# Peptides against a protein of PDB entry 4PAS: the designs that were tried, part 4

Target 1, 39 residues: chain A of PDB entry 4PAS
Amino acid sequence: SVNQASTSRLEGLQSENHRLRMKITELDKDLEEVTMQLQ
Target 2, 39 residues: chain A of PDB entry 4PAS as posed
Amino acid sequence: SVNQASTSRLEGLQSENHHLRMKITELDKDLEEVTMQLQ

## One batch from the design tools (peptide; aimed at target 1 R21 D28)

Design b1_p10_7_s2 (made by RFdiffusion4, then SolubleMPNN; from b1_p10_7, 5 letters changed)
Fold by OpenDDE base, seed 4:
Structure b1_p10_7_s2 (fold): chain B 39 residues (1-39), chain A 10 residues (1-10)
Amino acid sequence: as target 1 above (39 residues)
Amino acid sequence: LSLSELLSLL
């Protein structure tokens, strides 16, 4: 149904949003480590 | 340093 397709799309976007937030946190940590090594 | 602080150095 249109509702099932909309729900599955929202769940996909929510999972991708979570993945991207985790990747941003990883990159923040990696940049902090690099910045600290360059000081 | 926070991500916002790191980005302010660029």
Scores: peptide ipSAE 0.054, ipTM 0.604, DockQ to the pose 0.169
OpenDDE base, seeds 1, 2, 3, 5: peptide ipSAE 0.046, 0.051, 0.042, 0.049; ipTM 0.606, 0.600, 0.561, 0.606

Design b1_p10_7_s3 (made by RFdiffusion4, then SolubleMPNN; from b1_p10_7, 4 letters changed)
Fold by OpenDDE base, seed 3:
Structure b1_p10_7_s3 (fold): chain B 39 residues (1-39), chain A 10 residues (1-10)
Amino acid sequence: as target 1 above (39 residues)
Amino acid sequence: MTLSELLSLL
């Protein structure tokens, strides 16, 4: 149904949003660690 | 940070 397709799309976007937030947090940490070595 | 940790950032 249209509702099932919309729900599955929302769940896919929510999971990708979570994955991207985790990757941003990882990169922020990596940048902090590199910055600490350059000081 | 160890050398191994620094290399894991690449």
Scores: peptide ipSAE 0.046, ipTM 0.534, DockQ to the pose 0.049
OpenDDE base, seeds 1, 2, 4, 5: peptide ipSAE 0.043, 0.043, 0.046, 0.044; ipTM 0.567, 0.566, 0.527, 0.534

Design b1_p10_7_s4 (made by RFdiffusion4, then SolubleMPNN; from b1_p10_7, 5 letters changed)
Fold by OpenDDE base, seed 2:
Structure b1_p10_7_s4 (fold): chain B 39 residues (1-39), chain A 10 residues (1-10)
Amino acid sequence: as target 1 above (39 residues)
Amino acid sequence: MTLSELLSLF
């Protein structure tokens, strides 16, 4: 049961990591566009 | 522009 719980937690963390990386990429793009518009 | 390049502007 410990291994199953650890595996499920790891999968959840990997999914959240992917979501956060996608969000960072979108925010980076938005900041780039704002920066270019202010130049 | 990379994130590091963008951050270097500040």
Scores: peptide ipSAE 0.042, ipTM 0.577, DockQ to the pose 0.163
OpenDDE base, seeds 1, 3, 4, 5: peptide ipSAE 0.040, 0.041, 0.041, 0.039; ipTM 0.577, 0.568, 0.577, 0.570

Design b1_p10_8 (made by RFdiffusion4)
Pose (drawn by RFdiffusion4):
Structure b1_p10_8 (pose): chain A 39 residues (1-39), chain P 10 residues (1-10)
Amino acid sequence: as target 2 above (39 residues)
Amino acid sequence: PTVLPPVPPV
């Protein structure tokens, strides 16, 4: 059952990767919008 | 925008 645990770990890390990449997308939007507001 | 490396499939 350590094999199944490893599979679940990978799937969870893939989920976390997507969450983080979505957050980056948002932050890039924020950086642009604030930069436009400041300039 | 931020460039990120590809992620292999699980």

Design b1_p10_8_s1 (made by RFdiffusion4, then SolubleMPNN; from b1_p10_8 with P1M V7L)
Fold by OpenDDE base, seed 5:
Structure b1_p10_8_s1 (fold): chain B 39 residues (1-39), chain A 10 residues (1-10)
Amino acid sequence: as target 1 above (39 residues)
Amino acid sequence: MTVLPPLPPV
C-alpha cells in the first residue's frame, strides 16, 4: 500500500539520519584529537 | 563539538 511504502521510506531515512549522526560524532572526536596535537 | 538536534522518534 502507499502507506506501507511511505512508512518503509521514513524508517530508511531515520536509519540513515542515525548513521550520519554517528559519523559526525566520530569526526568531531577525531578533529578534537588532531586539534589537541596541534596545540 | 557540533550540537545536533534530538533524533526523530522511531
Scores: peptide ipSAE 0.198, ipTM 0.756, DockQ to the pose 0.854
OpenDDE base, seeds 1, 2, 3, 4: peptide ipSAE 0.194, 0.196, 0.192, 0.196; ipTM 0.752, 0.754, 0.750, 0.753

Design b1_p10_8_s2 (made by RFdiffusion4, then SolubleMPNN)
Fold by OpenDDE base, seed 2:
Formats: structure tokens, sequence, C-alpha cells
Structure b1_p10_8_s2 (fold): chain B 39 residues (1-39), chain A 10 residues (1-10)
């Protein structure tokens, strides 16, 4: 159904959103560590 | 530090 396809797409987008948020957090931490080492 | 907005509820 159109509703089932829409819910499966939303779940996929939520999973990707979570993955990207985790990646941003790790890159922000790595940048902070590099910044601290250069000071 | 990067501040992300809250995840909207489903």
Amino acid sequence: as target 1 above (39 residues)
Amino acid sequence: PTVLPPVPPV
C-alpha cells in the first residue's frame, strides 16, 4: 500500500538521520581533539 | 561544538 511504502521510507530516512548525526558527533570530537593538539 | 536540533517525533 502507499501507506506501507511511506512508512518504510520514513524508517529508512530516520535510520540515515541517526547515522549522520552520529558521524557529525564523531567528526566534531575529532576536530576538537586536533584543535587542542595544535594549541 | 556543533549543536543539532532535536529529532522530531514520528
Scores: peptide ipSAE 0.197, ipTM 0.749, DockQ to the pose 0.787
OpenDDE base, seeds 1, 3, 4, 5: peptide ipSAE 0.194, 0.195, 0.192, 0.195; ipTM 0.749, 0.749, 0.747, 0.747

Design b1_p10_8_s3 (made by RFdiffusion4, then SolubleMPNN; from b1_p10_8 with V7M)
Fold by OpenDDE base, seed 4:
Structure b1_p10_8_s3 (fold): chain B 39 residues (1-39), chain A 10 residues (1-10)
Amino acid sequence: as target 1 above (39 residues)
Amino acid sequence: PTVLPPMPPV
């Protein structure tokens, strides 16, 4: 159904959102470490 | 450090 397709798409977008948030957090930490090493 | 808002409920 249209509702099932919309729900499955939302779940996919939520999963990708989570993945991207984890990646942002890791890159922010790596940037902090590099910044500390350059001081 | 970057602060992200909480994720929306599933």
Scores: peptide ipSAE 0.262, ipTM 0.787, DockQ to the pose 0.843
OpenDDE base, seeds 1, 2, 3, 5: peptide ipSAE 0.261, 0.260, 0.258, 0.258; ipTM 0.787, 0.787, 0.785, 0.785

Design b1_p10_8_s4 (made by RFdiffusion4, then SolubleMPNN; from b1_p10_8 with V7L)
Fold by OpenDDE base, seed 2:
Structure b1_p10_8_s4 (fold): chain B 39 residues (1-39), chain A 10 residues (1-10)
Amino acid sequence: as target 1 above (39 residues)
Amino acid sequence: PTVLPPLPPV
């Protein structure tokens, strides 16, 4: 159904959003570490 | 550090 396809797409986008947020957090940490090593 | 808004509720 259109509703099932919309729900499955939303769940996929929520999962990808979570993955991208985790990647941003790791990149921020790596940037802080590099910044600290350059000071 | 990047501040992200809270995740929407599921």
Scores: peptide ipSAE 0.282, ipTM 0.785, DockQ to the pose 0.856
OpenDDE base, seeds 1, 3, 4, 5: peptide ipSAE 0.276, 0.274, 0.282, 0.278; ipTM 0.783, 0.781, 0.784, 0.782

## One batch from the design tools (peptide; aimed at target 1 I24 L27)

Design b1_p11_1 (made by RFdiffusion4)
Pose (drawn by RFdiffusion4):
Structure b1_p11_1 (pose): chain A 39 residues (1-39), chain P 11 residues (1-11)
Amino acid sequence: as target 2 above (39 residues)
Amino acid sequence: ERLEELREERE
């Protein structure tokens, strides 16, 4: 069952990777919007 | 300051 645990770990890390990449997309939008506001 | 905070959070 350590094999199934390893598979679940990878799937979880993939989910976390997507969450973080979505947050970066948001932050890039924020950087642009604040830069436009400041300039 | 606000732009640096956003760059740090992004990193």

Design b1_p11_1_s1 (made by RFdiffusion4, then SolubleMPNN; from b1_p11_1, 8 letters changed)
Fold by OpenDDE base, seed 1:
Structure b1_p11_1_s1 (fold): chain B 39 residues (1-39), chain A 11 residues (1-11)
Amino acid sequence: as target 1 above (39 residues)
Amino acid sequence: SVIEKLLKEKQ
């Protein structure tokens, strides 16, 4: 149904949003570590 | 972290 398709799309976007936020946080920590090592 | 603060504000 259109409702099932919309729900599945939203769940997919929510999971991808979470994944991307976690990846940004990881990269930020890596940048902080590199910055500290270069100082 | 600035990014961590921004991520928390967005949620």
Scores: peptide ipSAE 0.078, ipTM 0.606, DockQ to the pose 0.088
OpenDDE base, seeds 2, 3, 4, 5: peptide ipSAE 0.071, 0.075, 0.073, 0.073; ipTM 0.570, 0.602, 0.575, 0.575

Design b1_p11_1_s2 (made by RFdiffusion4, then SolubleMPNN; from b1_p11_1, 8 letters changed)
Fold by OpenDDE base, seed 4:
Structure b1_p11_1_s2 (fold): chain B 39 residues (1-39), chain A 11 residues (1-11)
Amino acid sequence: as target 1 above (39 residues)
Amino acid sequence: SIIEKLKKEKQ
């Protein structure tokens, strides 16, 4: 159904959004460590 | 967080 397809798409986007947020947090930490080492 | 600082500076 249109509702099932919309729900599955939303769940996929939510999981990818979560994955990307976790990756951003990791990269922010790595950038902070590099920045501290360069100071 | 560097990212959070940059977000605040853009606001």
Scores: peptide ipSAE 0.051, ipTM 0.529, DockQ to the pose 0.104
OpenDDE base, seeds 1, 2, 3, 5: peptide ipSAE 0.047, 0.049, 0.045, 0.047; ipTM 0.515, 0.526, 0.503, 0.522

Design b1_p11_1_s3 (made by RFdiffusion4, then SolubleMPNN; from b1_p11_1, 6 letters changed)
Fold by OpenDDE base, seed 4:
Structure b1_p11_1_s3 (fold): chain B 39 residues (1-39), chain A 11 residues (1-11)
Amino acid sequence: as target 1 above (39 residues)
Amino acid sequence: DIIEKLRKEKE
């Protein structure tokens, strides 16, 4: 149904959003480590 | 090795 498709789309977007936020956090920590190593 | 870690982590 249209509602099922919309729900699945939303769940997919929420999952991707969470994944991207976690990736940003990881990259920020890696950047911090690089910064510390360059000091 | 941070550079290798970054390569593996890349989207």
Scores: peptide ipSAE 0.057, ipTM 0.641, DockQ to the pose 0.205
OpenDDE base, seeds 1, 2, 3, 5: peptide ipSAE 0.051, 0.047, 0.048, 0.050; ipTM 0.639, 0.632, 0.632, 0.635

Design b1_p11_1_s4 (made by RFdiffusion4, then SolubleMPNN; from b1_p11_1, 8 letters changed)
Fold by OpenDDE base, seed 4:
Structure b1_p11_1_s4 (fold): chain B 39 residues (1-39), chain A 11 residues (1-11)
Amino acid sequence: as target 1 above (39 residues)
Amino acid sequence: SVIEELLAQKQ
C-alpha cells in the first residue's frame, strides 16, 4: 500500500540518519585524537 | 565533543 511504502521509506531514512550521525561522532573522536597527538 | 553537542541539539 501507499502507507507501507511511505513507512518503509521513513524507516530507511531514519536508519541512514542514525548511521550518518554515528559516522560523524566517530570522525569527531578521530579528529580529537589527532588534535591531541599534534599538541 | 562539540559535534556531539550539535547532534544532540538536532534531535
Scores: peptide ipSAE 0.062, ipTM 0.587, DockQ to the pose 0.091
OpenDDE base, seeds 1, 2, 3, 5: peptide ipSAE 0.051, 0.051, 0.048, 0.054; ipTM 0.536, 0.538, 0.529, 0.555

Design b1_p11_2 (made by RFdiffusion4; failed a check: too like the target's own chain)
Pose (drawn by RFdiffusion4):
Structure b1_p11_2 (pose): chain A 39 residues (1-39), chain P 11 residues (1-11)
Amino acid sequence: as target 2 above (39 residues)
Amino acid sequence: ELRDKVTELEE
């Protein structure tokens, strides 16, 4: 059952990866919008 | 690495 645990770990890390990449997309939008506001 | 990148962008 350590093999199934490893599979679940990978899937969880993939979910976390997507969460972080979606947050970067949001932050890039924020950087642009604030930069436009300041300039 | 992605966590660090998020932290850098939030800073």

Design b1_p11_2_s1 (made by RFdiffusion4, then SolubleMPNN; from b1_p11_2, 5 letters changed)
Fold by OpenDDE base, seed 2:
Structure b1_p11_2_s1 (fold): chain B 39 residues (1-39), chain A 11 residues (1-11)
Amino acid sequence: as target 1 above (39 residues)
Amino acid sequence: SLEQKVKELES
């Protein structure tokens, strides 16, 4: 149904959003480590 | 390592 398609799309977007937020956190930590090593 | 962190940043 239209509602099932919409909910499935939303769940996909929510999971991708979570994945991207985790990746940003990882990159921030890696950037901090690189920055410290460059000092 | 620094090299590994650079690779991770580029991914």
Scores: peptide ipSAE 0.045, ipTM 0.501, DockQ to the pose 0.120
OpenDDE base, seeds 1, 3, 4, 5: peptide ipSAE 0.041, 0.045, 0.043, 0.044; ipTM 0.482, 0.492, 0.497, 0.503; seed 5 fails the geometry check

Design b1_p11_2_s2 (made by RFdiffusion4, then SolubleMPNN; from b1_p11_2, 7 letters changed)
Fold by OpenDDE base, seed 3:
Formats: structure tokens, C-alpha cells, sequence
Structure b1_p11_2_s2 (fold): chain B 39 residues (1-39), chain A 11 residues (1-11)
């Protein structure tokens, strides 16, 4: 149904959003470590 | 090392 399709899409987007937030946190940590190496 | 940290960031 339309509602099922919309719900499934939303769940997919929420999962991707979470994945991207985790990746941002990871990259921020890695950047901090690189910065520390340059000091 | 710096090389390792850059490699990690680009992974």
C-alpha cells in the first residue's frame, strides 16, 4: 500500500541518516588525530 | 604515523 511504501522509505532514510552521522563522527575523530600528528 | 592517519581518514 501507499502507507507501507512511505513507511519503508522513511525507515530507509532514517537508517541512512544514522549511518551518515556515524561516518561524520568517525571522520571528525580521524581529522583530530591527523591534526595532532601535525603539531 | 601521519601516513597511517591520513590513510585511515581516506578509507
Amino acid sequence: as target 1 above (39 residues)
Amino acid sequence: SLREEVQKLLS
Scores: peptide ipSAE 0.040, ipTM 0.548, DockQ to the pose 0.108
OpenDDE base, seeds 1, 2, 4, 5: peptide ipSAE 0.039, 0.038, 0.040, 0.040; ipTM 0.546, 0.543, 0.548, 0.545

Design b1_p11_2_s3 (made by RFdiffusion4, then SolubleMPNN; from b1_p11_2, 6 letters changed)
Fold by OpenDDE base, seed 5:
Structure b1_p11_2_s3 (fold): chain B 39 residues (1-39), chain A 11 residues (1-11)
Amino acid sequence: as target 1 above (39 residues)
Amino acid sequence: SLREEVAKLEQ
């Protein structure tokens, strides 16, 4: 149904949002480490 | 998009 397709799309977007947030946190940590090494 | 911005920062 249209509702099932919309729900599955929302769940996919929520999982992708979580994945991207975790990747941002990883990159922020890597940037901090590089910044500390350059000081 | 946020996905594209994260992908640009991935080395």
Scores: peptide ipSAE 0.030, ipTM 0.500, DockQ to the pose 0.649
OpenDDE base, seeds 1, 2, 3, 4: peptide ipSAE 0.019, 0.020, 0.029, 0.022; ipTM 0.386, 0.391, 0.493, 0.397; seed 1 fails the geometry check

Design b1_p11_2_s4 (made by RFdiffusion4, then SolubleMPNN; from b1_p11_2, 7 letters changed)
Fold by OpenDDE base, seed 5:
Structure b1_p11_2_s4 (fold): chain B 39 residues (1-39), chain A 11 residues (1-11)
Amino acid sequence: as target 1 above (39 residues)
Amino acid sequence: SLREEVQRLLS
């Protein structure tokens, strides 16, 4: 149904959003480590 | 190492 399709799309977007936020956090940490090594 | 860390960052 239209509602099922919309719900599935929303859940997919929410999971991707979470994944991307976690990746940003990881990259921030890696960048900090690189910065420390350059000092 | 710095090289390894940069490589991970860019992957």
Scores: peptide ipSAE 0.046, ipTM 0.576, DockQ to the pose 0.112
OpenDDE base, seeds 1, 2, 3, 4: peptide ipSAE 0.041, 0.043, 0.042, 0.046; ipTM 0.555, 0.555, 0.560, 0.569

Design b1_p11_3 (made by RFdiffusion4)
Pose (drawn by RFdiffusion4):
Structure b1_p11_3 (pose): chain A 39 residues (1-39), chain P 11 residues (1-11)
Amino acid sequence: as target 2 above (39 residues)
Amino acid sequence: ETLDELREELD
């Protein structure tokens, strides 16, 4: 069952990867919007 | 730059 545990770990990390990449997309938007506000 | 570095780490 350690094999199934490894598979679940990978899937979880893929989910976390997506969550972090969606947050970067949001932050890039924020960087642009604040930069426009400041300039 | 910090976000690009974070993208590289995530890859």

Design b1_p11_3_s1 (made by RFdiffusion4, then SolubleMPNN; from b1_p11_3, 5 letters changed)
Fold by OpenDDE base, seed 5:
Structure b1_p11_3_s1 (fold): chain B 39 residues (1-39), chain A 11 residues (1-11)
Amino acid sequence: as target 1 above (39 residues)
Amino acid sequence: SALEELRKLLD
């Protein structure tokens, strides 16, 4: 149904959004580690 | 950078 398709799309976008935010967190942590090593 | 590209996608 249209509702099912819309819900599935939203869930997919939400999961991808979460994945991308987690990747940002990882990269920020990596940057912090590099910064500490340069001190 | 990869980080900048990711942040752009979330804007």
Scores: peptide ipSAE 0.045, ipTM 0.587, DockQ to the pose 0.446
OpenDDE base, seeds 1, 2, 3, 4: peptide ipSAE 0.040, 0.040, 0.043, 0.040; ipTM 0.572, 0.572, 0.583, 0.573

Design b1_p11_3_s2 (made by RFdiffusion4, then SolubleMPNN; from b1_p11_3, 5 letters changed)
Fold by OpenDDE base, seed 3:
Structure b1_p11_3_s2 (fold): chain B 39 residues (1-39), chain A 11 residues (1-11)
Amino acid sequence: as target 1 above (39 residues)
Amino acid sequence: SALQELRQKLD
């Protein structure tokens, strides 16, 4: 069942990676908004 | 906030 454990771990890491990428996109948008407000 | 959540994950 080593392959099943490895597959489950990979799927979890891929899902977390996607979640973190979405947060980075949100932060980029927030930084742009703050930059515009400071100008 | 998004920033706070991201920082927590990186810790």
Scores: peptide ipSAE 0.027, ipTM 0.500, DockQ to the pose 0.138
OpenDDE base, seeds 1, 2, 4, 5: peptide ipSAE 0.026, 0.027, 0.027, 0.023; ipTM 0.492, 0.494, 0.496, 0.493

Design b1_p11_3_s3 (made by RFdiffusion4, then SolubleMPNN; from b1_p11_3, 5 letters changed)
Fold by OpenDDE base, seed 2:
Structure b1_p11_3_s3 (fold): chain B 39 residues (1-39), chain A 11 residues (1-11)
Amino acid sequence: as target 1 above (39 residues)
Amino acid sequence: SLLEELRKLLD
């Protein structure tokens, strides 16, 4: 149904959002380590 | 974190 399709899309976007936030956190940590190493 | 510090600079 339309509602099921909308719900599935939202869940997919939420999962992707979470994945991207985790990736940003990981890259932040890596960047900080590189920055500290260069200081 | 570095990202948090960067966000502060853009406030």
Scores: peptide ipSAE 0.049, ipTM 0.520, DockQ to the pose 0.120
OpenDDE base, seeds 1, 3, 4, 5: peptide ipSAE 0.047, 0.026, 0.048, 0.029; ipTM 0.510, 0.519, 0.507, 0.465

Design b1_p11_3_s4 (made by RFdiffusion4, then SolubleMPNN; from b1_p11_3, 6 letters changed)
Fold by OpenDDE base, seed 2:
Structure b1_p11_3_s4 (fold): chain B 39 residues (1-39), chain A 11 residues (1-11)
Amino acid sequence: as target 1 above (39 residues)
Amino acid sequence: SALEQLRALLD
C-alpha cells in the first residue's frame, strides 16, 4: 500500500541519516588525529 | 604511500 511504501521509505531514510551521522563523527575524529600528527 | 594512507582516512 501507499502507507507501507511511505513507511518503508521513511525507515530507509532514517537508517541512512544515522549512517551519515556516524560517518561525520568518524571523519571528525580522523581529521583531529591528522591535525595532531601534523603539528 | 603516506598520501594514500591519508586519503584512506577520508574515505
Scores: peptide ipSAE 0.027, ipTM 0.417, DockQ to the pose 0.055
OpenDDE base, seeds 1, 3, 4, 5: peptide ipSAE 0.025, 0.025, 0.026, 0.023; ipTM 0.407, 0.412, 0.396, 0.510

Design b1_p11_4 (made by RFdiffusion4)
Pose (drawn by RFdiffusion4):
Structure b1_p11_4 (pose): chain A 39 residues (1-39), chain P 11 residues (1-11)
Amino acid sequence: as target 2 above (39 residues)
Amino acid sequence: EELEELREELD
């Protein structure tokens, strides 16, 4: 069952990867919008 | 720059 645990770990890390990439997308938007507000 | 470095680490 350590094999199934490894598979679940990978899937969880993939979910976490997506969450972090979606947050970067949001932050890039925030950087642009604040930069436009400041300039 | 920091966000690009973070993209590379996630890859």

Design b1_p11_4_s1 (made by RFdiffusion4, then SolubleMPNN; from b1_p11_4, 5 letters changed)
Fold by OpenDDE base, seed 2:
Structure b1_p11_4_s1 (fold): chain B 39 residues (1-39), chain A 11 residues (1-11)
Amino acid sequence: as target 1 above (39 residues)
Amino acid sequence: SALEQLRKLLD
């Protein structure tokens, strides 16, 4: 149904959003560690 | 190499 399709799409977007936020946090941490090691 | 290791870190 339309509602099921919309719900599934929203859940997919929410999970992708979470994944991307986690990746950004990871990259920020890695950059900080590299920066610290270069000091 | 060091550069290769750095690239892997950022993957």
Scores: peptide ipSAE 0.025, ipTM 0.415, DockQ to the pose 0.051
OpenDDE base, seeds 1, 3, 4, 5: peptide ipSAE 0.025, 0.024, 0.024, 0.023; ipTM 0.419, 0.425, 0.508, 0.504

Design b1_p11_4_s2 (made by RFdiffusion4, then SolubleMPNN; from b1_p11_4 with E1S E5K)
Fold by OpenDDE base, seed 2:
Structure b1_p11_4_s2 (fold): chain B 39 residues (1-39), chain A 11 residues (1-11)
Amino acid sequence: as target 1 above (39 residues)
Amino acid sequence: SELEKLREELD
């Protein structure tokens, strides 16, 4: 149904959002580490 | 963090 499709899409977007937030946190940590090593 | 610093620069 339309509702099932919309719910599945929302759940997919929520999981992708979480994945991307974790990646941003990881990249922030890596950037900080590189910055510290260059100082 | 670097991300926080970048956010401050955008303000």
Scores: peptide ipSAE 0.032, ipTM 0.424, DockQ to the pose 0.120
OpenDDE base, seeds 1, 3, 4, 5: peptide ipSAE 0.022, 0.025, 0.023, 0.021; ipTM 0.416, 0.462, 0.430, 0.427

Design b1_p11_4_s3 (made by RFdiffusion4, then SolubleMPNN; from b1_p11_4, 5 letters changed)
Fold by OpenDDE base, seed 4:
Structure b1_p11_4_s3 (fold): chain B 39 residues (1-39), chain A 11 residues (1-11)
Amino acid sequence: as target 1 above (39 residues)
Amino acid sequence: SALEELLKLLD
């Protein structure tokens, strides 16, 4: 149904959003560690 | 981190 398709799309976008946030956090942590090592 | 705090603001 239309509702099922919309819900599935939203859940997909939410999961991707979460994944991207986690990757950003991971990269920020890596950058912080590199920055500390360069100081 | 600063980015973690910024991400929290978007929740």
Scores: peptide ipSAE 0.071, ipTM 0.627, DockQ to the pose 0.396
OpenDDE base, seeds 1, 2, 3, 5: peptide ipSAE 0.068, 0.069, 0.065, 0.070; ipTM 0.614, 0.616, 0.607, 0.620

Design b1_p11_4_s4 (made by RFdiffusion4, then SolubleMPNN; from b1_p11_4, 6 letters changed)
Fold by OpenDDE base, seed 2:
Structure b1_p11_4_s4 (fold): chain B 39 residues (1-39), chain A 11 residues (1-11)
Amino acid sequence: as target 1 above (39 residues)
Amino acid sequence: SSLQELLKQLD
């Protein structure tokens, strides 16, 4: 059976998960650039 | 980097 509330919650969590993973990747790149500049 | 490697492991 389909639970609309559970489906909507899952979709929201999946989109937030993706957003956070992208932000982590960007911050990791920024950290790498700062590290290179400090060397 | 270590963070990028961790993210790859989650896929």
Scores: peptide ipSAE 0.048, ipTM 0.568, DockQ to the pose 0.468
OpenDDE base, seeds 1, 3, 4, 5: peptide ipSAE 0.047, 0.044, 0.047, 0.036; ipTM 0.564, 0.562, 0.569, 0.561

Design b1_p11_5 (made by RFdiffusion4)
Pose (drawn by RFdiffusion4):
Structure b1_p11_5 (pose): chain A 39 residues (1-39), chain P 11 residues (1-11)
Amino acid sequence: as target 2 above (39 residues)
Amino acid sequence: ESLDELREELD
C-alpha cells in the first residue's frame, strides 16, 4: 500500500502545482494593473 | 523575475 500512497502523493502534488500556477496568473494580473495605476 | 523563478521551480 505504499505504492498507492506514492500515487496519491503525486496526484496531490499535481493539484497543488495547478493551484500555485493559478495564483501566479492572478498575481501577474495584479502586477500589471498596479503598474498601470502607478504609471 | 521572482514569479519567473517560481515558474521554473514549479516545472

Design b1_p11_5_s1 (made by RFdiffusion4, then SolubleMPNN; from b1_p11_5, 6 letters changed)
Fold by OpenDDE base, seed 4:
Structure b1_p11_5_s1 (fold): chain B 39 residues (1-39), chain A 11 residues (1-11)
Amino acid sequence: as target 1 above (39 residues)
Amino acid sequence: SSLQQLLQQLD
């Protein structure tokens, strides 16, 4: 159904959003460590 | 960091 398709899409987008946020956090942490080491 | 703070605000 339309609702099932919409729900599946939303869940996919939510999962991807979470993945990307975690990756950004990881990269931000790595950048902070590098910055700290260069000080 | 500023990015971590921004991400936290989205939770």
Scores: peptide ipSAE 0.052, ipTM 0.596, DockQ to the pose 0.422
OpenDDE base, seeds 1, 2, 3, 5: peptide ipSAE 0.048, 0.050, 0.048, 0.050; ipTM 0.590, 0.590, 0.586, 0.597; seed 1 fails the geometry check

Design b1_p11_5_s2 (made by RFdiffusion4, then SolubleMPNN; from b1_p11_5, 5 letters changed)
Fold by OpenDDE base, seed 5:
Structure b1_p11_5_s2 (fold): chain B 39 residues (1-39), chain A 11 residues (1-11)
Amino acid sequence: as target 1 above (39 residues)
Amino acid sequence: SSLEELLKQLD
């Protein structure tokens, strides 16, 4: 159904959003460590 | 970091 398709799409987008946030967090941590080492 | 804390709040 249309509702089922919409729900599945939303769940996929939520999962991707979570993945991207985790990647950003990882990169932020790496940047922080590099910045600290350059001081 | 502050960014990490903000992102966690969205979970």
Scores: peptide ipSAE 0.083, ipTM 0.646, DockQ to the pose 0.370
OpenDDE base, seeds 1, 2, 3, 4: peptide ipSAE 0.078, 0.076, 0.074, 0.083; ipTM 0.640, 0.638, 0.635, 0.644

Design b1_p11_5_s3 (made by RFdiffusion4, then SolubleMPNN; from b1_p11_5, 7 letters changed)
Fold by OpenDDE base, seed 5:
Structure b1_p11_5_s3 (fold): chain B 39 residues (1-39), chain A 11 residues (1-11)
Amino acid sequence: as target 1 above (39 residues)
Amino acid sequence: SALQQLLQQLD
């Protein structure tokens, strides 16, 4: 149904959003550690 | 970091 398709799309977007947020958090942490090592 | 804290608040 249209509702099922919309729900599945939303769940997919939510999972991708979570994945991307985790990745950017990881990169931010790595950048912080490199920055500290350069001080 | 500030970015990490902001991202965690969106959970």
Scores: peptide ipSAE 0.095, ipTM 0.667, DockQ to the pose 0.386
OpenDDE base, seeds 1, 2, 3, 4: peptide ipSAE 0.091, 0.091, 0.090, 0.093; ipTM 0.668, 0.665, 0.663, 0.668

Design b1_p11_6 (made by RFdiffusion4)
Pose (drawn by RFdiffusion4):
Structure b1_p11_6 (pose): chain A 39 residues (1-39), chain P 11 residues (1-11)
Amino acid sequence: as target 2 above (39 residues)
Amino acid sequence: ELEELREELDE
């Protein structure tokens, strides 16, 4: 069952990767919008 | 910094 545990770990990390990449997208938007506000 | 974080996520 350590094999199934490894598979679940990978899948969880893929989920976390997506969550972080969606947050970067949002932050890039924020950087642009604040930059436009400041300039 | 966000670009470096993208590279780290790719690794």

